Peptides against a protein of PDB entry 1EBD. Designs and how they scored, part 47

Target 1, 138 residues: chain A of PDB entry 1EBD
Amino acid sequence: KASYEGKVAAEAIAGHPSAVDYVAIPAVVFSDPECASVGYFEQQAKDEGIDVIAAKFPFAANGRALALNDTDGFLKLVVRKEDGVIIGAQIIGPNASDMIAELGLAIEAGMTAEDIALTIHAHPTLGEIAMEAAEVAL

## One batch from the design tools (peptide; made by RFdiffusion4, then SolubleMPNN)

Design b2_p15_6_s4 (from b2_p15_6, 7 letters changed)
Fold by OpenDDE base, seed 4:
Structure b2_p15_6_s4 (fold): chain B 138 residues (1-138), chain A 15 residues (1-15)
Amino acid sequence: as target 1 above (138 residues)
Amino acid sequence: SARLEKLRALHLARQ
């Protein structure tokens, strides 16, 4: 957030039109396993009265995670039931800190679980777990 | 596969 705001400020000072307009700020903890989150947690959405699907997929079922012998954790998508829009995501596991960016983009763009599910991910990759979790939400 | 058929159906629905 601070880095992004700094970029916007620099662009404004340089005379370029710029604004801070974001919906979701990623949070990352570089632990082992890594933890990353963007947008709503399931309980936060429920507390606000949003009907959600919490779609969870484990790294233990991901081909790349198996090949790396690093299968702890999961990816969770928080999907609004009304329209299938992704409103949050949490990742506990390998490369969570980088993988959260795809889901941040999805949230900012108003993408649905179907959009992610229908996006071809390279095989085998850790990133496929986003597609797999999106399919769970369908 | 059932998965492939489901995905194809979703693609057709979006077109």
Scores: peptide ipSAE 0.023, ipTM 0.619, DockQ to the pose 0.035
Fold by OpenDDE base, seed 3:
Structure b2_p15_6_s4 (fold): chain B 138 residues (1-138), chain A 15 residues (1-15)
Amino acid sequence: as target 1 above (138 residues)
Amino acid sequence: SARLEKLRALHLARQ
């Protein structure tokens, strides 16, 4: 966010057209396990009157996490029930800080849970958990 | 459905 806003500010100062038009800003805590979030939390969506599905999948059921013996945590997708559009995601677990980028892209692009569920993820990978959570939301 | 067929293909690709 700050780096993007810095570009916008520089363009404005230079007298060039610029716009800030982002939907999703990732937040990361490099703890053990790592924590990452983008878009709405489930309760935030509910407080705004958005009817959502919260689809959660645990790292304990992920093949790569098992192979790494690092299975704490989960991935949660916040999906708008009306159209299946992903509006938020939270990850607690291995590689959460990097994995949040896929979900940030999905939110910015207006993708649905179906779009992720129907995207081939390599097996076994940590990233496969996004596909598993998306299938829960279907 | 095309959706179901694609889901099945994805599951097969993971195995």
Scores: peptide ipSAE 0.026, ipTM 0.595, DockQ to the pose 0.030
Fold by OpenDDE base, seed 2:
Structure b2_p15_6_s4 (fold): chain B 138 residues (1-138), chain A 15 residues (1-15)
Amino acid sequence: as target 1 above (138 residues)
Amino acid sequence: SARLEKLRALHLARQ
């Protein structure tokens, strides 16, 4: 966020048009395990009257996480029930800080859980957990 | 649906 804001400010000073307001701004805590979030939390969506599915998948069920002996945490997708569009994601676990980027892209592009579920992820990778969580949301 | 069938095929392939 801070880096993005700095870039926007620099562009504005240079006389460029205002950058597009992105909805999916990631928040990352580089703890152990890492924490990352983008878009809506489940409760935020509910508080706004959005009917959602919260699809959760644990790192303990991910082949790469098992191989790394780093299985703490989970990925959660927040999916709007009306159309299956992903509106939020939270990750607590290994490589959460990098993995959140895919989900940020998905949200900004208006992708559905089906879109992620039908995207081939390399095997075995931590990134497969996004695909698994998307399948849970279907 | 064709999309769900594709999902099932991919699931079987990665198992």
Scores: peptide ipSAE 0.019, ipTM 0.550, DockQ to the pose 0.031
Fold by OpenDDE base, seed 1:
Structure b2_p15_6_s4 (fold): chain B 138 residues (1-138), chain A 15 residues (1-15)
Amino acid sequence: as target 1 above (138 residues)
Amino acid sequence: SARLEKLRALHLARQ
């Protein structure tokens, strides 16, 4: 967020048209394991009266994580039940800080769990966990 | 269903 706002500010100062317009702001903690989040947490959605599916998939079931012997944690998708739209995502595990970007894009674009589930991910990768979690939400 | 067929195709692509 701060880096993006800084870029927009620099562009504005340079005389280029720019605006900060985003729906979801990623948050990252570079702990071990890494933690990343974007959009709603499950409880936040429930507190606002949004009926959601919390679809969780563990890194212990991910082929790349197994190959790397780094299987702690999970990915969670928060999916609105009414239309299947992804409204939040949390990742605790390897490469969470980079992997959250796919889910940030999905939320900004108004994508559904089906959109992610039907997107081919490279095999074997940590990123496949997003597709696996999306399948859980279907 | 067409949806299940797409999911199966995706699974096969990973194998």
Scores: peptide ipSAE 0.023, ipTM 0.583, DockQ to the pose 0.030

Design b2_p15_7_s1 (from b2_p15_7, 7 letters changed)
Fold by OpenDDE base, seed 1:
Structure b2_p15_7_s1 (fold): chain B 138 residues (1-138), chain A 15 residues (1-15)
Amino acid sequence: as target 1 above (138 residues)
Amino acid sequence: MTKERLELLDKRAAE
């Protein structure tokens, strides 16, 4: 967030029209396993009266995670039931700090679980877990 | 993310 705001400020100083226009700010903890989050947590959405599906998929079922012998954790998508729009995501597991970017992009773009489910991810990759979780939400 | 930010997202999707 601060880095992005700094960039906007620099662009403004340079005379380029720019504004802080973000929706989903990622949060990362570089622990082992890594933790990452963007958008709504399930309970936050519920507290605001949003009817959501919490779609969870474990790294223990991911081919790349198995190959790496690093299968702790899961990916969770928070999907608004009304229209299938992804409004949040949490990842605990390998490469969570980088993988959260895909989901941040999806949220900022207003993508649905179906959009991710229909996106072909390379096999075998950790990123496939996003597709798997999206399929759970359908 | 806040409700206001989600509403902004919905607005963008409608444009």
Scores: peptide ipSAE 0.158, ipTM 0.753, DockQ to the pose 0.555
Fold by OpenDDE base, seed 3:
Structure b2_p15_7_s1 (fold): chain B 138 residues (1-138), chain A 15 residues (1-15)
Amino acid sequence: as target 1 above (138 residues)
Amino acid sequence: MTKERLELLDKRAAE
């Protein structure tokens, strides 16, 4: 957040129109396994009266995670049922701190679970788990 | 993420 706001300020100083227009701020804990989150948690959405699908996929079912012998945790997508828009994501597992960026982008762009599900992810990769979780939400 | 932030997302999607 602070870094992004700094860029906006720099652009303004340089004479270019820029505004702070972001929706989702990522949070990362560099533990083992790593934890990362962006947007709504499932319970937060429910507390606000948003009907959501919590689509969860385990790293134990991810080919790259198996190959790395690092299969702890899961990816969870929080998807608004009304229109399939992704409104949150949580990752506990390998490379969570980097993988959260894709989901942050998806949320900021207003993408649906279908958008991610239909995006080809390289095989085998940890990032492929986002596609798998998105398919669960369909 | 807050309700207001989600509303911003919806607004942007409607543009």
Scores: peptide ipSAE 0.169, ipTM 0.766, DockQ to the pose 0.565
Fold by OpenDDE base, seed 2:
Structure b2_p15_7_s1 (fold): chain B 138 residues (1-138), chain A 15 residues (1-15)
Amino acid sequence: as target 1 above (138 residues)
Amino acid sequence: MTKERLELLDKRAAE
């Protein structure tokens, strides 16, 4: 967020029209385990009257997480029921800070859970959790 | 994310 705001500020100083969009900015806490979030939380979506499916998949069921002996946490996808569009994601676990980028891209691109579920992820990787959670949402 | 932004994304998808 700060880096993005810095870029916008630099562009403004250079005389270019610039605006900051805070809506889809990821939030990351570099704790152990890491925490990352982008887009809607489940309850936030519900409070705004959006019918959602919250699809959760644990790191304990991921082959790479098992191999790393780091299986705490989960990935949660918040999917709009009407059209399957991903509108939010939360990750607690190893590499959450990097894994959130895929889901941020998916949200900005208007991708569905099906789009991610049908994307082959390398095996074994932590990134497979996104695919698995997407399958849960179908 | 805000509802306004989600609506904007939906609008972009429709274009």
Scores: peptide ipSAE 0.151, ipTM 0.747, DockQ to the pose 0.482
Fold by OpenDDE base, seed 5:
Structure b2_p15_7_s1 (fold): chain B 138 residues (1-138), chain A 15 residues (1-15)
Amino acid sequence: as target 1 above (138 residues)
Amino acid sequence: MTKERLELLDKRAAE
């Protein structure tokens, strides 16, 4: 967030029209396992009266995670039931700090779980778990 | 993310 705001400020100083207009700010904890989140948590959505699906997929079922012997945790998608739009995501597990970027992009772009489910992810990769969780949400 | 930001997302989708 601060880095992005700094870029916007620099562009404004340089005379370019620029504004801070973000929807989802990622949060990362570089623990072991790593934790990352973007957008709504499930309970936050429920508290605001949003009807959601929380789709969870474990790293223990991910081929790359198994190959790396690093299978702790899961990916969770928070999907609005009305239209299938992804409104939040949480990752606890290997490479969570980097993997959250895909889901941040998806949220900012207004993508649905179907969009992610139908996106081909390389096999086997940790990132493939996003596709698997999206399929659960369908 | 806040309700306000979600509404902004919906607005963008409608454009």
Scores: peptide ipSAE 0.161, ipTM 0.762, DockQ to the pose 0.545

Design b2_p15_7_s2 (from b2_p15_7, 4 letters changed)
Fold by OpenDDE base, seed 3:
Structure b2_p15_7_s2 (fold): chain B 138 residues (1-138), chain A 15 residues (1-15)
Amino acid sequence: as target 1 above (138 residues)
Amino acid sequence: ETAERLALLDRRAAA
């Protein structure tokens, strides 16, 4: 976000205005465990009157996380009840900073929880947790 | 800001 805003500002100052809009801008904290978020938080959606399902799946139940002995945290999907569209996602856990990209793409593409649930993820992988969380939302 | 972006998504989906 900061890099994007800086680019827009620099272009405007240079006399080259930009009107690029992005929907899902990720936020990442490289802590241990890592934290990543994109789109709506559950409470944010509720505060704005959006009826949502918050589907949570723990890394403690993920095969790859178990194999890596790194099972802290979870993945949460925020799904709009009206049409099943994913409007937000949060990850606290291993590889969160990279895994958030799949969910950002899903949001930008207007995908539903069902779309992710029906997408084959390799087993066992950390990324498989997105599929598991999507199934919870169904 | 997030609400505005969600509205943008809906407009794109409708197009």
Scores: peptide ipSAE 0.146, ipTM 0.757, DockQ to the pose 0.577
Fold by OpenDDE base, seed 2:
Structure b2_p15_7_s2 (fold): chain B 138 residues (1-138), chain A 15 residues (1-15)
Amino acid sequence: as target 1 above (138 residues)
Amino acid sequence: ETAERLALLDRRAAA
């Protein structure tokens, strides 16, 4: 956020029209396991009257996580029930800080759970968890 | 701000 806002400010100072234009801002905590979030939490969506599906998939069920012997945590997708659009995601687990980028992109692009579910992810990878969670949301 | 972001999301989803 700060980096993006700094870029916008620099463009304004340089005389170029620019505005802060984003849907979701990622938040990362580099703990063990890592924690990452983007967009809505489930309860935030509910508090705002958005009917959501919260789809969760555990790292313990992922082949790469097993191979790494690091299976704590899960990925949660927050999906608007009306149209399947992804509005949030939370990840607790290995490489969450990098994994969140795919979901941030998906949210900003207005993608649905189906879009991710139908995207082939390499096997075995931690990224497959996003695909698996998306399948749960269908 | 949240409402504006969701509106933007909806526009992108519809594009």
Scores: peptide ipSAE 0.143, ipTM 0.749, DockQ to the pose 0.890
Fold by OpenDDE base, seed 4:
Structure b2_p15_7_s2 (fold): chain B 138 residues (1-138), chain A 15 residues (1-15)
Amino acid sequence: as target 1 above (138 residues)
Amino acid sequence: ETAERLALLDRRAAA
């Protein structure tokens, strides 16, 4: 967020038209395991009266995570029930800081859980967990 | 803030 806003400010100073126009802003904590989030948390959505599905899939069931012997944590998708649109995601686990980008893209593009579920992810990869969680949300 | 972002998403989808 700060980096993006800095870029917008720099462009404005240089006389170029620019605006802060974002939907999904990632937040990352580089702990062990890593924690990453984008969009709504489940409780935030509920507090705002949004009916959501929280679809969770554990890294313990992910083939790549098993191969790496790094299976702590999970991926959670927060999906608006009304239309299946992904409005948030949280990842605790291996490579969460990088993996959150796919979900940020999905949110920014207005994608549904079905869109992710129908996107082929390479097997076995950590990123495959997004597809698995999306299938849970269906 | 997140609510505002979601509203923006909905507006974009409707355009």
Scores: peptide ipSAE 0.138, ipTM 0.748, DockQ to the pose 0.583
Fold by OpenDDE base, seed 5:
Structure b2_p15_7_s2 (fold): chain B 138 residues (1-138), chain A 15 residues (1-15)
Amino acid sequence: as target 1 above (138 residues)
Amino acid sequence: ETAERLALLDRRAAA
């Protein structure tokens, strides 16, 4: 967040009109397993009166995670029920710190769970879990 | 902040 804001400010000072215009600010804890979050938590959305689907998929069901013998945790998508737009995501598990970026992009771009579900993810990869969670949300 | 941004995105999508 601070890095992004600094970049925007620097560009503005350099004569390039720009503004801080973001929604998905990632938060990462480099623990074991890693934890990452972006956008709304399920309860936050509910507290704001947003009807959401919380779609969770475990790493224990992910082929790459199994191969790595690192199956703790899950990926959770917070999906606005009205239109299927992804508004948040949480990951606890292997490579969560990097995997959250895909979901941050999805949120900023206004993508739906269907968009991710229909995006082919390489097999076997940890990243497939995003697709699997998106399918749960459908 | 997130809510405001979502509203903005929704407005843009509707335009």
Scores: peptide ipSAE 0.104, ipTM 0.725, DockQ to the pose 0.470

Design b2_p15_7_s3 (from b2_p15_7, 7 letters changed)
Fold by OpenDDE base, seed 4:
Structure b2_p15_7_s3 (fold): chain B 138 residues (1-138), chain A 15 residues (1-15)
Amino acid sequence: as target 1 above (138 residues)
Amino acid sequence: DTKKRLELLDKRAAE
């Protein structure tokens, strides 16, 4: 289980707008909890005039995270409101460094939140959180 | 840059 200080640090890192040169280039910080990001941050999208939905789902509500007793953090999808296309994602939590790959693929392929929501994820897995966050965006 | 990449993705989706 992550410490309170680790959680605060992770949230600060995730909240910092980072310059992204390419939409699907991931950035990872191997902290506890891990932090990973790909594509737009919410504020970056807004600064460029893109109307977005920031859909967040907590690991505290993920069955596998509960079983592992590692429930700090969340997954956030940045979804363009106009058409539901995923343009960014941030993960703070267990296995974030690996889980970001699915979302990088989704962004590169121009997928929507609906595409992820309709993809069956194995139960129970940490990866289900991507599906859950996508459902929030609908 | 990132914006240009997004525009490219949109263009491809429209083709």
Scores: peptide ipSAE 0.119, ipTM 0.707, DockQ to the pose 0.267; fails the geometry check
Fold by OpenDDE base, seed 2:
Structure b2_p15_7_s3 (fold): chain B 138 residues (1-138), chain A 15 residues (1-15)
Amino acid sequence: as target 1 above (138 residues)
Amino acid sequence: DTKKRLELLDKRAAE
């Protein structure tokens, strides 16, 4: 966020029209396991009157996580029930700090759970968990 | 601002 806003500010100083138009601001904790979040939390959405589906998928069910013997945690998608648009995601587990980028992109692009579910992810990868969670949300 | 964020999200989804 700070880096992006800095870029916008630099462009403004240079005399170029620029605006901040983001929805998803990632937050990452590089712990073991890693924690990452982007967009709305489930309870946050509910508190704001947004009807959501929270789709959760565990790393214990992911082939790559099993192969790595690192199966703690889960991925949660927060999906607006009305139209299936992804509005948030939380990941606790291996590679969460990098995996959150796909979901940040999805949120900013206005993608739905179906968009992610219909995207083939390489097998076996940790990234498949996003696809699996998206399928749960359908 | 939640309203602004959701409006932007909806706009992008409609594009």
Scores: peptide ipSAE 0.124, ipTM 0.713, DockQ to the pose 0.921
Fold by OpenDDE base, seed 5:
Structure b2_p15_7_s3 (fold): chain B 138 residues (1-138), chain A 15 residues (1-15)
Amino acid sequence: as target 1 above (138 residues)
Amino acid sequence: DTKKRLELLDKRAAE
Protein backbone atom coordinates (compact mmCIF):
# COMPACT_ATOMS: atom_id res chain seq x y z
CA LYS B 1 0.00 0.00 0.00
CA ALA B 2 2.73 2.42 0.92
CA SER B 3 4.60 1.65 -2.29
CA TYR B 4 1.44 2.06 -4.30
CA GLU B 5 0.64 5.35 -2.62
CA GLY B 6 4.13 6.57 -3.37
CA LYS B 7 3.75 5.65 -7.01
CA VAL B 8 0.39 7.39 -7.25
CA ALA B 9 1.83 10.48 -5.62
CA ALA B 10 4.76 10.51 -8.01
CA GLU B 11 2.43 10.22 -10.96
CA ALA B 12 0.24 13.02 -9.65
CA ILE B 13 3.25 15.26 -9.18
CA ALA B 14 4.31 14.49 -12.73
CA GLY B 15 0.92 15.68 -14.00
CA HIS B 16 -0.39 12.32 -15.03
CA PRO B 17 -4.12 11.67 -15.02
CA SER B 18 -5.70 10.36 -11.86
CA ALA B 19 -4.86 6.73 -11.30
CA VAL B 20 -7.59 4.18 -11.79
CA ASP B 21 -8.92 2.79 -8.55
CA TYR B 22 -7.75 -0.73 -7.75
CA VAL B 23 -9.64 -3.52 -6.07
CA ALA B 24 -6.59 -5.59 -5.29
CA ILE B 25 -4.41 -3.65 -2.87
CA PRO B 26 -2.77 -6.28 -0.70
CA ALA B 27 -2.20 -6.05 3.02
CA VAL B 28 0.42 -8.28 4.60
CA VAL B 29 1.50 -8.98 8.16
CA PHE B 30 4.78 -10.87 8.39
CA SER B 31 3.84 -12.74 11.52
CA ASP B 32 4.11 -16.45 12.23
CA PRO B 33 1.92 -17.59 10.63
CA GLU B 34 1.90 -14.87 8.00
CA CYS B 35 -1.35 -13.07 7.23
CA ALA B 36 -2.31 -11.59 3.90
CA SER B 37 -5.47 -10.06 2.49
CA VAL B 38 -6.65 -8.50 -0.74
CA GLY B 39 -10.03 -7.13 -1.80
CA TYR B 40 -13.18 -7.70 0.21
CA PHE B 41 -13.49 -9.43 3.49
CA GLU B 42 -16.65 -11.51 3.70
CA GLN B 43 -18.33 -9.18 6.16
CA GLN B 44 -17.43 -6.10 4.13
CA ALA B 45 -19.12 -7.62 1.11
CA LYS B 46 -22.21 -8.49 3.12
CA ASP B 47 -22.36 -4.99 4.59
CA GLU B 48 -22.44 -3.61 1.05
CA GLY B 49 -25.26 -5.97 0.11
CA ILE B 50 -23.15 -8.28 -2.04
CA ASP B 51 -24.25 -11.90 -1.90
CA VAL B 52 -21.04 -13.89 -1.51
CA ILE B 53 -19.67 -17.34 -0.97
CA ALA B 54 -16.80 -17.60 1.48
CA ALA B 55 -14.80 -20.61 0.37
CA LYS B 56 -12.25 -21.81 2.90
CA PHE B 57 -9.56 -24.45 2.53
CA PRO B 58 -7.11 -25.40 5.31
CA PHE B 59 -3.36 -25.77 4.94
CA ALA B 60 -3.73 -28.95 6.97
CA ALA B 61 -5.15 -30.52 3.81
CA ASN B 62 -2.38 -29.21 1.53
CA GLY B 63 0.31 -31.70 0.55
CA ARG B 64 3.20 -29.25 0.56
CA ALA B 65 2.17 -27.78 3.90
CA LEU B 66 2.10 -31.29 5.34
CA ALA B 67 5.53 -32.05 3.92
CA LEU B 68 6.87 -28.85 5.46
CA ASN B 69 5.17 -29.61 8.79
CA ASP B 70 3.65 -26.13 8.58
CA THR B 71 -0.09 -26.61 8.36
CA ASP B 72 -1.55 -23.80 10.45
CA GLY B 73 -4.18 -21.62 8.88
CA PHE B 74 -6.23 -21.48 5.71
CA LEU B 75 -7.00 -19.68 2.50
CA LYS B 76 -10.39 -18.00 2.11
CA LEU B 77 -11.88 -16.77 -1.15
CA VAL B 78 -14.73 -14.28 -1.18
CA VAL B 79 -16.73 -14.98 -4.32
CA ARG B 80 -19.72 -13.05 -5.63
CA LYS B 81 -22.55 -15.56 -6.02
CA GLU B 82 -24.16 -13.90 -9.02
CA ASP B 83 -21.30 -14.58 -11.42
CA GLY B 84 -18.58 -16.38 -9.47
CA VAL B 85 -16.19 -13.43 -9.63
CA ILE B 86 -13.53 -13.38 -6.93
CA ILE B 87 -13.75 -10.11 -5.02
CA GLY B 88 -11.54 -10.88 -2.03
CA ALA B 89 -9.10 -13.30 -0.50
CA GLN B 90 -7.43 -13.89 2.85
CA ILE B 91 -4.54 -16.20 3.65
CA ILE B 92 -3.26 -17.16 7.06
CA GLY B 93 -0.41 -19.62 6.82
CA PRO B 94 2.92 -20.44 5.23
CA ASN B 95 4.06 -18.14 2.42
CA ALA B 96 0.86 -16.06 2.64
CA SER B 97 2.78 -12.87 1.86
CA ASP B 98 3.83 -14.19 -1.54
CA MET B 99 0.79 -16.30 -2.32
CA ILE B 100 -1.57 -13.33 -2.07
CA ALA B 101 -0.14 -11.97 -5.34
CA GLU B 102 -1.85 -14.65 -7.44
CA LEU B 103 -5.18 -13.77 -5.91
CA GLY B 104 -4.58 -10.05 -6.28
CA LEU B 105 -4.01 -10.64 -9.97
CA ALA B 106 -7.13 -12.77 -10.20
CA ILE B 107 -9.28 -10.12 -8.53
CA GLU B 108 -7.90 -7.24 -10.56
CA ALA B 109 -8.44 -9.20 -13.77
CA GLY B 110 -12.05 -10.00 -12.84
CA MET B 111 -11.46 -13.74 -12.75
CA THR B 112 -13.93 -16.25 -11.38
CA ALA B 113 -13.46 -19.09 -8.96
CA GLU B 114 -13.82 -21.37 -11.97
CA ASP B 115 -10.85 -19.68 -13.64
CA ILE B 116 -8.66 -20.48 -10.65
CA ALA B 117 -10.09 -23.97 -10.22
CA LEU B 118 -9.28 -24.76 -13.84
CA THR B 119 -5.75 -23.35 -13.61
CA ILE B 120 -3.21 -26.12 -13.15
CA HIS B 121 -1.10 -25.63 -10.06
CA ALA B 122 2.04 -27.67 -9.53
CA HIS B 123 1.69 -30.58 -7.15
CA PRO B 124 2.58 -30.53 -4.37
CA THR B 125 2.86 -26.78 -3.73
CA LEU B 126 1.47 -24.32 -1.22
CA GLY B 127 -0.02 -22.37 -4.12
CA GLU B 128 -2.21 -25.35 -4.93
CA ILE B 129 -4.40 -24.30 -2.01
CA ALA B 130 -5.80 -21.47 -4.14
CA MET B 131 -7.09 -24.02 -6.61
CA GLU B 132 -8.57 -26.10 -3.81
CA ALA B 133 -10.37 -23.13 -2.28
CA ALA B 134 -11.68 -22.16 -5.71
CA GLU B 135 -13.11 -25.64 -6.14
CA VAL B 136 -14.93 -25.24 -2.82
CA ALA B 137 -16.53 -22.07 -4.19
CA LEU B 138 -18.00 -23.84 -7.23
CA ASP A 1 -13.27 2.61 -3.68
CA THR A 2 -13.46 -1.16 -4.13
CA LYS A 3 -17.13 -0.95 -5.03
CA LYS A 4 -16.41 1.57 -7.75
CA ARG A 5 -13.70 -0.65 -9.14
CA LEU A 6 -16.02 -3.65 -9.22
CA GLU A 7 -18.49 -1.59 -11.19
CA LEU A 8 -15.75 -0.78 -13.66
CA LEU A 9 -14.84 -4.44 -13.99
CA ASP A 10 -18.48 -5.30 -14.57
CA LYS A 11 -18.65 -2.66 -17.26
CA ARG A 12 -15.58 -4.06 -18.97
CA ALA A 13 -16.97 -7.57 -18.81
CA ALA A 14 -20.09 -6.38 -20.60
CA GLU A 15 -18.07 -5.00 -23.53
Scores: peptide ipSAE 0.087, ipTM 0.686, DockQ to the pose 0.511
Fold by OpenDDE base, seed 1:
Structure b2_p15_7_s3 (fold): chain B 138 residues (1-138), chain A 15 residues (1-15)
Amino acid sequence: as target 1 above (138 residues)
Amino acid sequence: DTKKRLELLDKRAAE
């Protein structure tokens, strides 16, 4: 957030009008397993009266995670039921700190679970878990 | 603001 705001400020100073226009601010803990979050948690959405689907998929069912012998944790998508728009995501597991970026992008772009479900991910990769979780939400 | 956040998401999804 601070880095982005600094970049916007620098662009403004350089004569390139820019605005702070973000929705999803990632949070990462570099533990083992790593933890990452972006957008709404399920309970946060519910507390605000948003009807959501919490779609969860375990790394234990991910081919790359199995190959790496690193299968602890899961990915959770928080999807607004009304229109399938992704409004949050949480990852506990291998490479969560980097994988959260895809979901941050999806949220900022206003993408739906279907958009991710229909996006081909390379096989076998940890990133496939996002597609799998998206399919759960459909 | 939650309302503004969701409106922005809706706007972006429509683009």
Scores: peptide ipSAE 0.130, ipTM 0.714, DockQ to the pose 0.806

Design b2_p15_7_s4 (from b2_p15_7, 5 letters changed)
Fold by OpenDDE base, seed 4:
Structure b2_p15_7_s4 (fold): chain B 138 residues (1-138), chain A 15 residues (1-15)
Amino acid sequence: as target 1 above (138 residues)
Amino acid sequence: ETAERLALLDRRAAE
């Protein structure tokens, strides 16, 4: 966020068109396990009166996580119940800092949980957990 | 801030 805002400011100073108009700005904590978030948290959505489905899938049930012996945590999708649009995601676990990008893309593109569920993810991969969580949301 | 971004997304989807 800070990097992007700095870039926008620099472009504005240089006289170029710029806007901070992204929907999904990721936040990452490089802890062990890593934590990553984009868009709404479940409670934020509820506080704003958005009816949501919080779909959670644990890394303990992910084949790649098991193979890596790194099964702490989960992926959570926050899905607007009205239309199935993904409005947020949280990942606690292996490679969370990189995996959040797929979900950021999905949010920015206005995708639904079904869109991710219908996207083939390679098996076994950590990224497959996004598909699994999306299926939970259906 | 996030609410404003969702509103932007909804507007874009309606175009």
Scores: peptide ipSAE 0.111, ipTM 0.738, DockQ to the pose 0.554
Fold by OpenDDE base, seed 2:
Structure b2_p15_7_s4 (fold): chain B 138 residues (1-138), chain A 15 residues (1-15)
Amino acid sequence: as target 1 above (138 residues)
Amino acid sequence: ETAERLALLDRRAAE
């Protein structure tokens, strides 16, 4: 966020019109386990009157997480019920800081849970958790 | 801000 805002500011100083025009800005905490979030939290969506599905999938059910012996945490997708559009995601677990990028892309592109569910993820990977959570949302 | 973000999301979803 700060880096992007700095880029926008630099462009403005250079005389080029620019704006921060994103739906989702990621937030990451490099703790153990890592925490990452993008877009809406479930309660935020509910407070704003958005009817959502909160689809959760645990790292303990992921083959790569098991192989790494790092199975704490989960991925949560916040999906708008009316059309299946992903409006938020939270990840607590290994490599959450990098995994959030896929979901940030999905949100910015206006993708649905079905789009993620139907995207083939390599096996075994932590990234499969996003696919599994998307399947839960269907 | 929220309304604007959701509107942008909806436009992108429709593309």
Scores: peptide ipSAE 0.140, ipTM 0.748, DockQ to the pose 0.916
Fold by OpenDDE base, seed 5:
Structure b2_p15_7_s4 (fold): chain B 138 residues (1-138), chain A 15 residues (1-15)
Amino acid sequence: as target 1 above (138 residues)
Amino acid sequence: ETAERLALLDRRAAE
């Protein structure tokens, strides 16, 4: 967030038209396992009266995670039931700090769980877990 | 903040 805002501000100062027009701001903790989040948490959505599906898929069921012997945690998608739009995501597990970027992009682009479910992810990769969680949300 | 961002997303989707 700060880096993005700094870039926008620099461009504005340089005389370029700019606006802070983002939706999904990632938060990352570089712990072991890593933690990453973007958009709504499930409870936040519920507290605001948004009917959501919380789709969770464990790294223990991911082929790459198994191969790496690093299977702690899960990916959770928060999906608005009304239209299937992804409004949040949380990842606890290997490479969460990098993997959250795909989901941030998906949220910013207004993508649905179906969009991710229908996106082919390379096999075997940690990134497949996003696709798997999206399938759970369907 | 997140709610406001979601509203922005919804407006974009309606364009």
Scores: peptide ipSAE 0.139, ipTM 0.756, DockQ to the pose 0.586
Fold by OpenDDE base, seed 1:
Structure b2_p15_7_s4 (fold): chain B 138 residues (1-138), chain A 15 residues (1-15)
Amino acid sequence: as target 1 above (138 residues)
Amino acid sequence: ETAERLALLDRRAAE
C-alpha cells in the first residue's frame, strides 16, 4: 500500500495523470504459517449487511501441501451471494504471502468464484487450493 | 472508504 501510494505520488509530481484506484489492499504476516488477507473478512461483510458465502478449503487436502508435509491452515473465499463476486480472501498456510496475489487480482477485476473455479491451475500446486475453495462456493 | 471500494468493484464486475 505505502509503496503503491508512493509511486502514484511520484508520478503526480512528475506531471503525469495518476489516481489511487484500488479495491483490494493485501495484508501479509510472514509468520509460520504465513497469513495473508485481501478485501473483506466474512464478519466485516456481515456487519455491513452483505450476504456472503464463506468458502473454506484446507491445505490438508491439497496435494502439493501434502507432498511438502506443510498442511496447516486453509484458504477462505468471501463471496457475495447475490452474484458470486469475490469480495475477500484469507490464506493461512504455506506460501500465503505470494498466493494472495491471485485473489487480489481476481477481486480488482470483479471476478466471480466461478471464474476461479473454471481457471485451470497446475497440478499439484499450492495455488490449486484457490480453485478448490472456489468450487466450494458454487 | 470501504463502501467506495466496493462500489468500484461493482463497476468492474459489471464490465
Scores: peptide ipSAE 0.124, ipTM 0.752, DockQ to the pose 0.884

